# Peptides against a protein of PDB entry 8YVU, part 24

Target 1, 39 residues: chain A of PDB entry 8YVU
Amino acid sequence: PQLCYILDAILFLYGIVLTLLYCRLKIQVRKAAITSYEK
Target 2, 160 residues: chain B of PDB entry 8YVU
Amino acid sequence: TWLTVLKKEQEFLGVTQILTAMICLCFGTVVCSVLDISHIEGDIFSSFKAGYPFWGAIFFSISGMLSIISERRNATYLVRGSLGANTASSIAGGTGITILIINLKKSLAYIHIHSCQKFFETKCFMASFSTEIVVMMLFLTILGLGSAVSLTICGAGEEL

## One batch from the design tools (peptide; made by RFdiffusion4, then SolubleMPNN)

Design b1_p10_2_s3 (from b1_p10_2, 5 letters changed)
Fold by OpenDDE base, seed 3:
Parts: structure tokens; sequence; C-alpha cells
Structure b1_p10_2_s3 (fold): chain B 39 residues (1-39), chain C 160 residues (1-160), chain D 39 residues (1-39), chain A 10 residues (1-10)
């Protein structure tokens, strides 16, 4: 059971990091789309 | 395209593969050092008896290193070597998953047969511990296999 | 203990889905960058 | 992680 909680912590951290990266990438896509529309 | 994405992430995939290998090796070493698996009754540690944490780690480590070197030097012979190593690692990973699934089934069957109502019974504790370790190794092996397959696809795409 | 393994499975699936979405979004960013460069 | 942060937004 303790090992399961360690795995949960790792997977949770991985999920958070990916979510942050996804959000940043989504912002980049939006900025690129706006700049492309203004041109 | 997917091939272009994989090419740009070859180093990341290689590092992931090496890391997975090292973690598996650490688990194997710790389990073999703490437990005398030869004296444990039953096949609850069959994956360890088969030596998977060791030979699997070697294959994944070599594959990951070759992938990183191939990306950095961008030589044709290294690309071919990396492709071969990643293919071998993919096969090893698939075999490892099979071994781990068999081990998991045996461990679960052991728990069921002995009706492990008392967690603190030595045999039941070992079976539960084996189940947890095997599940972790299974996740790691799936991650390693995913990286190896991705690198194989990337290498094959570069040769075409 | 069973709940822990269920959580592991959910987090693992979440990680895979986010990875796929991240890859798709990264491709979109690259396409947007190429189109912006051609303008 | 560093590579993702170092890439300038085009």
Amino acid sequence: as target 1 above (39 residues)
Amino acid sequence: as target 2 above (160 residues)
Amino acid sequence: as target 1 above (39 residues)
Amino acid sequence: VKLVFDEPVP
C-alpha cells in the first residue's frame, strides 16, 4: 500500500507538470493565431 | 508529421528509456539483496527469478544510449545501430510485460488460494509486496516500451 | 489498498491522454509558426 | 522542461 501511494505521488506530479506545459503551449497557440490574424 | 515530432524528441525518449532501465535495475537489486528469492516458496517472484530487472535494464539502457548518441552525431552507422538496439529493446519490453503479467497472476492466485485475511502473515505479506513491486515494474516497462517503439519508428522513418 | 490501485490507473490514463494532447498541440504550434513565417 | 521554456514563442 505504501508503494502505491508513492506511485500516486509520481503520477500526480507528472500530471501537474503536463497540465502546466499544456497550458503554456495553448497560450502559445493562441498568441500565434492572433498574430497570424493581424497580418 | 508524427515522424518529425519523434525526431525532435529523440533525446527525451532516450533519457526516459535510460531512466526507466535504472529504476528497474534499482528495484531488482534491492529485492534481490533484501530477499532470498530462491528460498521463497511459490512463484510470486518469478520475474525476478527470470532476471528481468537485470537483462531488461541492460537492453533499455543500451538502446537509450545509442539513441542519444545517434541523435548527437547524426551518423548513418549510428542511426542503424540505434534502430537495431531499439528494435531489440522493444522485443525485450514486450517479453518483460508478458513475464510481469504472469508473475502478477501467480501472486494474485497465491493470495486467493491462501485466503490472506491476515496481512501480517509472512507469506501473505511477501505476496502482497511482490504484487506491488510487479505492478510498478509493469508501469515502468510500459513507459520504456513506449519510448523504445517511438525511437524505432523514428529511426525507421529516417532510413526511408 | 484497492482504491490506491484504482487511483494509479486513473492517473496513468490521465498522463497518457495529456501526453497525446500535448503532442497534438505542439504540432499545431509548429504549423502556426510555419504559416506565420510564410506571411 | 528547460527546453520547453527556452524555446521562444515564434
Scores: peptide ipSAE 0.326, ipTM 0.780, DockQ to the pose 0.102
Fold by OpenDDE base, seed 4:
Structure b1_p10_2_s3 (fold): chain B 39 residues (1-39), chain C 160 residues (1-160), chain D 39 residues (1-39), chain A 10 residues (1-10)
Amino acid sequence: as target 1 above (39 residues)
Amino acid sequence: as target 2 above (160 residues)
Amino acid sequence: as target 1 above (39 residues)
Amino acid sequence: VKLVFDEPVP
């Protein structure tokens, strides 16, 4: 049971980190699209 | 196109909100049907007493549905409505997280104070059960909040 | 303990989906960067 | 998920 809760914590942290990275990457893609449209 | 990717992301986020809402409603309904929360000693089910599984699910469901409809119909009034709904859902999610954390602290404190070495005692079992459900709901609420915030940012970006 | 394993399954599935989305987005960013460099 | 993947990567 303790191992299960530890796994939950790790997976949760992983999900948060991936969500933040995904948001950052999405912003970068948007910026790149805007710059390509202005040229 | 970027618009297409944004639409896909909005739909996915909207579905995530609806799914989160449905799971929260299921947990709320099951707990309320099986347990008489009003007669349980302590505040181990304070989040349920506050009705969070119900009103939170309503907000997330509405915001998710509006996001999906807005994406599909691409009408300006729906975009504004979705932005408003997602903003409201973000606030609701933040409030929900706070309520759930308070509930979790109370449940853990109850377990500690009563020295629940005998997990077979009804009160200790209920406190442990509450802790597990509250943790699950906390994870779901964080996911819902993340989706609502993301949709809010996307909607705000479309209006600018 | 059973609820913990259910949560693990949900978090694991979420992590997989986010990883796939992140990978796709990363590929898009790379393609956008290459196209901007050629202009 | 498939809907997200079916859209052309912009």
Scores: peptide ipSAE 0.380, ipTM 0.806, DockQ to the pose 0.135; fails the geometry check
Fold by OpenDDE base, seed 1:
Structure b1_p10_2_s3 (fold): chain B 39 residues (1-39), chain C 160 residues (1-160), chain D 39 residues (1-39), chain A 10 residues (1-10)
Amino acid sequence: as target 1 above (39 residues)
Amino acid sequence: as target 2 above (160 residues)
Amino acid sequence: as target 1 above (39 residues)
Amino acid sequence: VKLVFDEPVP
């Protein structure tokens, strides 16, 4: 049972990191789209 | 295209593969150091007896390293070598998943047969521990296989 | 203990979905960047 | 992680 919770913690951390990276990438997409619209 | 994305993520996928391999190796080493698997009755540690954490980690590590080197140096011979290594690692990962599933079934069957409602018995504890470790190893192996397959697709796309 | 493994499965699926979405978003960033460079 | 962040936004 303790090992299962450790795995949950690792997967949770991975999910958080991916979410942050996704958000950053989404901001980049928006910036790139705005730049392409201004041209 | 998906191929273009995979190419840019090749280094990341390679690092992920190496990391997965290292974690598997660590689990294998810890289990083998703490437990004398040869003296444990039953096949609840069949994946460890097969040495999968060790040879699997070697294959995945080599494939990951070759993928990183191939991405950095962009040499044609390294690309082909990486493709071959990743293909071999994909096969190894598939075999590993099969071994781990068999081990998981045996561990679960052991728990069911011995009516392990009270995990205070040493045998039930070992079977439960084996189940947890095998599940962790299965997740890691699936991640490693995913990275190896992705790298294989990327390498195949570069050869076309 | 059974609930822990269910959580592991959910978190694992979440990680896979986020990875796919991240890859798709990265493609979009690249396409937008190429379009902005051609303008 | 650093590798992903070091890619310059074009």
Scores: peptide ipSAE 0.358, ipTM 0.794, DockQ to the pose 0.097
Fold by OpenDDE base, seed 2:
Structure b1_p10_2_s3 (fold): chain B 39 residues (1-39), chain C 160 residues (1-160), chain D 39 residues (1-39), chain A 10 residues (1-10)
Amino acid sequence: as target 1 above (39 residues)
Amino acid sequence: as target 2 above (160 residues)
Amino acid sequence: as target 1 above (39 residues)
Amino acid sequence: VKLVFDEPVP
């Protein structure tokens, strides 16, 4: 039971990190698109 | 375009393989050092009896190291060696998934047959522990297989 | 215990989907950067 | 983490 909760914690942390990285990448795409439109 | 993306992520995929291998080796070493698998009744540790944490870790570790070295030195012989190692690791990963699924089925069947409502019984505790370890190893093996297949596709694209 | 395994399956599926979406988004960022350089 | 953050924003 404790090992299952440890795995849940690792997968949860992985999901949070990926979500933050995805959000940062999405912001970068938007900034690149805006810069391309202003040129 | 996809091949170019995978080539740029080759080092990351190699590191993922090495990390997966090290975690599998750690689980194998801990289980073998703490538990006498030969004296445990049933096939709840069949994947460990087959030696998968050890030979699988060796294949994934070698494949990951060769992929990193091949990317850094960019030599033709290292590229071919990495392709061969990643292909071998992909086969090993597929075999490992099969062994782990069989182990998981046996562990779940053991829990069902013995009606393991009392987790304090040594046999039921060992079967539950085996199930948890096998599930973790299955997730790690799927991640390792994904990285090995990706590296194989990259290596094949460089040879064309 | 059963709820823990269900949570593991959901978190694992979420991790795979996010990884695929992250890879697709990374490719889009690279395509946008190349298009901006050619203009 | 450093590998992801050290990617130069093109």
Scores: peptide ipSAE 0.338, ipTM 0.785, DockQ to the pose 0.067; fails the geometry check

Design b1_p10_2_s4 (from b1_p10_2, 6 letters changed)
Fold by OpenDDE base, seed 2:
Structure b1_p10_2_s4 (fold): chain B 39 residues (1-39), chain C 160 residues (1-160), chain D 39 residues (1-39), chain A 10 residues (1-10)
Amino acid sequence: as target 1 above (39 residues)
Amino acid sequence: as target 2 above (160 residues)
Amino acid sequence: as target 1 above (39 residues)
Amino acid sequence: VKLVLDEPVP
């Protein structure tokens, strides 16, 4: 049971990090799209 | 258009918030229906005694619904209402996290004090069950808080 | 313990989905960068 | 998921 909770914590942290990275990448894509539209 | 993308993000976040709220409400109702929390010794269900699954679910549901409605109608009063609701939901989520952490500490302490080596003991089983439910609710609350904060930031950016 | 394993499964699935979405988004960013370099 | 998938690559 302890191993399960540790795995939950690791997976949760991984999910948060991936979400943040995804948001950052999405913002970059948006900035690139805006720059291309203004040209 | 960029506005359409932002609107789609708001809807997604709103839906996530509503789903989180519904799951929390379901867990709350199931626990309250199956277990008589008032007769359980100790504070292993302190989050339920505080009514967090219910009022938290209400706040998140209202916030999510207002966010979706605001996106669809694009009325200034709805945007402000959604911003206010998301702010309130963010505060509620933060409070909920605090309550859940306290509950987890109490549950873990209970398990430690009673040396719950025998899983089949009713008290130890209840403490373990409480711990599992509270952990699930904590994860859901963090997800809900993240969505509410994101919606608050988006709404604040539109007013600026 | 069973509930913990269910949560692990959900978090694991979420992590996989996010990873796939991140990879797709990263590929899109790369394609956009290549197109901007050729103009 | 569909919203992310249906975003046309400009």
Scores: peptide ipSAE 0.327, ipTM 0.787, DockQ to the pose 0.076
Fold by OpenDDE base, seed 1:
Structure b1_p10_2_s4 (fold): chain B 39 residues (1-39), chain C 160 residues (1-160), chain D 39 residues (1-39), chain A 10 residues (1-10)
Amino acid sequence: as target 1 above (39 residues)
Amino acid sequence: as target 2 above (160 residues)
Amino acid sequence: as target 1 above (39 residues)
Amino acid sequence: VKLVLDEPVP
């Protein structure tokens, strides 16, 4: 049972980190698309 | 740039907030229907006794609905209403996190004091169940607060 | 303990979906960067 | 999520 809660904490942290990285990557894609459109 | 991203994700954040609220409400209703919390000794269900799953779900649901409606209709009065509701939901979420942390500490302390090695003891089972539900509610409340704060920042940026 | 495993399953599924989306987005960024470098 | 999936890679 204690191992299950530890796994939950790790998966939750992983989800938060991936969400932040996904947001940053999405911004990079948008910036790249804008730069390609101005050219 | 961050404000523009939040504006584009406003509907998604609103849906997430409503979903979080509905899940919290479901957990609250299930616990209240299965367990007579008034007859349970101790503070292992303090968050439920405070009624957080109910009033928190109402605030988050209203905030999420107003955010979605505001984005779709793009009316000034709806934007202000959404900002107010999201601000209220952010305060409610912060209060909810505090209540849930206190409940979690009390539940863990109860398990430690009673040395719950025998899972079949009714008191230990209830304390363990409370701990599991409170942890789930805490994660949901953190997600709801994140969405409410994001929507508040987005709404404040639209008024400026 | 059963509820903990349900949460683990949800968080695990969320992590997999985010990982796939992140990989797709990363491929898009790389393609956009290559296209910008050839111009 | 679906909107990101439906965006045709140019």
Scores: peptide ipSAE 0.315, ipTM 0.780, DockQ to the pose 0.084
Fold by OpenDDE base, seed 3:
Structure b1_p10_2_s4 (fold): chain B 39 residues (1-39), chain C 160 residues (1-160), chain D 39 residues (1-39), chain A 10 residues (1-10)
Amino acid sequence: as target 1 above (39 residues)
Amino acid sequence: as target 2 above (160 residues)
Amino acid sequence: as target 1 above (39 residues)
Amino acid sequence: VKLVLDEPVP
């Protein structure tokens, strides 16, 4: 049971980090799209 | 920029909040149907005795629905209503996390005191089951709170 | 213990979906960057 | 997910 909870914590942290990275990347895509429309 | 991102994801956040609420409600109803919580000795189901799966699910569901409706209709009165509902849901989520943490501590303390080496002992089984359910509900509540706070920030940014 | 494994499965699935979305978004950023250099 | 998939890469 302890190993299962450790895995849950790791997967949860991984999910949070990926969500933040995804949001940052999405902002970059939007900025790139805006820059392409201004050219 | 962050406010713009949250605005575009507002519907997704609302749906996530409703889904989280429904899952919590399902867990609450299943536990209450299978177990007579009132007759269980100890505080291993304190979060359920407090009715958190029920009132929490109601708050999150209402908040999520109002957020979706507010985004779709784009009316000022709905935006304010959604902001109020999301603020209330954020407070409810914070309270829920506190209740669940207290429940988890009590459940773990119970397991420690009774030296639950035998999983098949009824009391130890119930305490272990409670611990697992409370952990799942904690994860769901954290996700719901994150959604509610994000929606609150988005709504506040639209009013400024 | 069985419920812990269910949570692991959900978090694992979520992690996979986020990873796929992140990869797709990263490819989009790269394509947008290439298009901006060709202009 | 659907929105990300449906957005044409400019």
Scores: peptide ipSAE 0.316, ipTM 0.784, DockQ to the pose 0.088
Fold by OpenDDE base, seed 4:
Structure b1_p10_2_s4 (fold): chain B 39 residues (1-39), chain C 160 residues (1-160), chain D 39 residues (1-39), chain A 10 residues (1-10)
Amino acid sequence: as target 1 above (39 residues)
Amino acid sequence: as target 2 above (160 residues)
Amino acid sequence: as target 1 above (39 residues)
Amino acid sequence: VKLVLDEPVP
């Protein structure tokens, strides 16, 4: 049972990191769209 | 468009394959060093008896390395080599998933048949441990297969 | 022990979905960059 | 990840 909790922790950490990266990428898309609209 | 994205992520996919392979190899070596699988009753370690953590790790490592080298050098012969290696790794990954699922079913069946309530008992502990390790290996194998298939599609697109 | 395996499956599925969404978003960023360069 | 971070945001 302890090993499955370790896997849970790894997958949870992976999910958090991906969520943060996704949010950062989404902000970049929005900034690019705004810059394109101002040109 | 999708092909272009896969080409740009080729190094990342290659690194993912190598990492997956190394983790699988580590689990395989640890289990084989601590446990004598040949003396364990039942087929709870059938995937390890089949040597999957070792040959699977070799295939994924080779395909990952070739993918990284191919991306960096952009040579036609390396692209073809990477395509072949990734195709082989995809087949190996599919076979590995099948073996791991069979192992998982055997381990779960063992726990059910022997009514394992006390996980500290040697036989029940081994079956439970096998189940946990096999699940981890299954997730890693699925991740490796996904990367290998993606690299195969990328390589096939470069040859067309 | 069965609960941790269910959690593993949910977290794994979440990771796959996020990876696909991240790839799609990255494609959108690249398309936006190409469109901005052609103007 | 590093490649994505090092790509100059055009």
Scores: peptide ipSAE 0.318, ipTM 0.790, DockQ to the pose 0.075

Design b1_p10_3_s1 (from b1_p10_3, 7 letters changed)
Fold by OpenDDE base, seed 4:
Structure b1_p10_3_s1 (fold): chain B 39 residues (1-39), chain C 160 residues (1-160), chain D 39 residues (1-39), chain A 10 residues (1-10)
Amino acid sequence: as target 1 above (39 residues)
Amino acid sequence: as target 2 above (160 residues)
Amino acid sequence: as target 1 above (39 residues)
Amino acid sequence: VEELLRALRQ
């Protein structure tokens, strides 16, 4: 039972970090697309 | 740049907010249907007694719907309405987190005081169940608050 | 305890989906960077 | 957003 809660916390943190990284990466893709359009 | 990105994600954030609200509502209704919280001794379900799953779900749902409608119609009056709703939802989310944290502390204190080593005891089972539900609701509330704050920032950026 | 396991399953699935999306996005960023370098 | 999502799915 305690291990389950620890796993939940780890998975939750992982989900948040991945979401932030995904957002950053999405911004980079958009910036690259804009730069490619201006060229 | 950040505002532009958030604006493009407004619909997604709104959908996420509605989904979070629906899940919270579902959990609230299930808990109310399965457990008679009024007959449970102590403050194990203080968040439920405060009605957070219900009013929180309503606020998040309204905020999400308004955000989606505002984005789709691109009307200035809807933007202001969405901003107001998102701000209210953000405040509600913050309040909800506070209530959930208090509930969690009370639940943990209950488990500690009653030395709930035997999970099969009815009171200990209820406290454990409450703790699990509160943790789930806390995560959902954090997600909802994040979406509401993001939408609020987007709306504020459009007003400037 | 059962709810904890359900939450674990949901968070795990969410983590997998985000990881796949992140990988796809990362590949797109790399492709965009290569295209920008060739121009 | 939908076009972007479609582009991300391709």
Scores: peptide ipSAE 0.389, ipTM 0.793, DockQ to the pose 0.183
Fold by OpenDDE base, seed 5:
Structure b1_p10_3_s1 (fold): chain B 39 residues (1-39), chain C 160 residues (1-160), chain D 39 residues (1-39), chain A 10 residues (1-10)
Amino acid sequence: as target 1 above (39 residues)
Amino acid sequence: as target 2 above (160 residues)
Amino acid sequence: as target 1 above (39 residues)
Amino acid sequence: VEELLRALRQ
């Protein structure tokens, strides 16, 4: 039971971090696409 | 740039908020249907007694719906309405988190005091179940608050 | 305990989906960077 | 959301 809650916390943190990284990458892709379009 | 990204994801955030709200509501209704909270001794289900799953779900649902409608119609009055709803939802989410944390502390304290080694005792089982439900509700509330805050920032950016 | 496992399953699935999306975005960024370098 | 889902499927 305790291990389950610890796993939940780890997975939750991982989810948050991945969400932030995903957003950051999405922005980078968009910027790269804009730069490619302007060239 | 951040505002533009948030604006593009506004509908997604709104849908996420509605979904979170629905899940919270479902958990609330299930708990209320299975457990007679009024007969449970102590404040193990204080968040449910406060009706958080219900009013929180309503606020998040309204906020999400308004955000989706505002994005689709792109009307100034809808933007203001969405901003107001998202702000209210953010406040509700914050309040909900506070209530859930308090409930979690009480539940954990109860488990600690009774030294619940064997889950066969009804009280220990209820406390454990409450803790699990509260943790789930807390995660959902955090997600809902995150979406509401994001939508609020988007709405504020559109007014500028 | 059972609810914790359900939450773990949901969070795990979410993590997998985000990881796949992140990988796809990372590949897109790399492709965009290569294209920009060749120009 | 549908466009997003389509984008995710591509």
Scores: peptide ipSAE 0.408, ipTM 0.796, DockQ to the pose 0.125
Fold by OpenDDE base, seed 1:
Structure b1_p10_3_s1 (fold): chain B 39 residues (1-39), chain C 160 residues (1-160), chain D 39 residues (1-39), chain A 10 residues (1-10)
Amino acid sequence: as target 1 above (39 residues)
Amino acid sequence: as target 2 above (160 residues)
Amino acid sequence: as target 1 above (39 residues)
Amino acid sequence: VEELLRALRQ
């Protein structure tokens, strides 16, 4: 049970980090698309 | 395009592989230090009895190190060496997964047979602990195998 | 304890999906960068 | 890792 909670914490942290990275990357893609359309 | 992406992530994959190997070694050493597996009856720790955390970690570490060195030095002989090591590590990872799955099945069967309602019974506690460790090792092995396969594909792409 | 294992499975699946989406998005950003460089 | 961190900060 304790190992399960540790794994949950690691996976949760990993999920949060990936979500933040994904959001940042999505914003970059949108900015690039807008710049391409003005061209 | 996929090969180019893998090439750029090769160092990261190598580091991940080394880290995974180190974690496996740490778990193996901790389990061996805390538990005398030789005195435990049954195949609850069959993966540990097979020495998988040790030899698997060595293979993954060597593969990861060679991959990092190959990427940094960009030498053709190192690329081939890394490819060979990654291939060997992939095979070792596959074997490790098989062993861990077998161990997991045995542990689950043991828990089911003994109807471990009383968690404080020594046998049930050991079986549960073994199951948890085996699951963790299985996840780490899958991650290591994924890294090794990715590095192998990257190395094969460089040879073409 | 069973809830912990279920949570681990969900978080693990979420991590895999996010990793795949991140890879796809990264490829899109790279394609956009290449297209921008060729103009 | 440092290059990755730089790429994440851009």
Scores: peptide ipSAE 0.401, ipTM 0.786, DockQ to the pose 0.138
Fold by OpenDDE base, seed 3:
Structure b1_p10_3_s1 (fold): chain B 39 residues (1-39), chain C 160 residues (1-160), chain D 39 residues (1-39), chain A 10 residues (1-10)
Amino acid sequence: as target 1 above (39 residues)
Amino acid sequence: as target 2 above (160 residues)
Amino acid sequence: as target 1 above (39 residues)
Amino acid sequence: VEELLRALRQ
């Protein structure tokens, strides 16, 4: 049971970090698309 | 740029909020159906005794629905209403998190005091079950609060 | 204990899905950068 | 969102 809760915490943190990275990457894709449209 | 991203994801955030609320309601109803919380000794289910799974879920559901309607209708009066509802939902979520943390601490203290090495004892089993449910509800509440805050920021950005 | 494992499974699945989406977005950003460099 | 999902699937 203790290992399960530790795993939950790790997976939760991983999920948050990935969400932030995903948002940053999505912004980069949008910026690249806008730059491509202006060319 | 951040506001633009949030605006595009408003519907998704609203749906996520409603889904979170529904899951919370389901957990609340299941716990109430399986356990008679009124007859359980101690504060193991303090969050349930406070009715958080019910009123919290209602607030999140209303906030999510209003956000979706506001986005679809794109009317100024609906935007303001959604902003108000999202703000209220955010406050409710914060209060819920506080209640859940208190419940979690009490449950952990109970397990420690009774030295629950034997999981099959009724009291220890109930305390462990409560702890698990509270943790799940805490995660769901954090998710709901995140969506509500995001929607609030988006709505505030539209008013500026 | 069973509920903890269910939560772990959900979080694990969520993490996998986000990782796949992140990889796909990263590939898109790379393709966009290459296209922008060739122009 | 649906268009974006379609674009992601391409």
Scores: peptide ipSAE 0.379, ipTM 0.787, DockQ to the pose 0.186

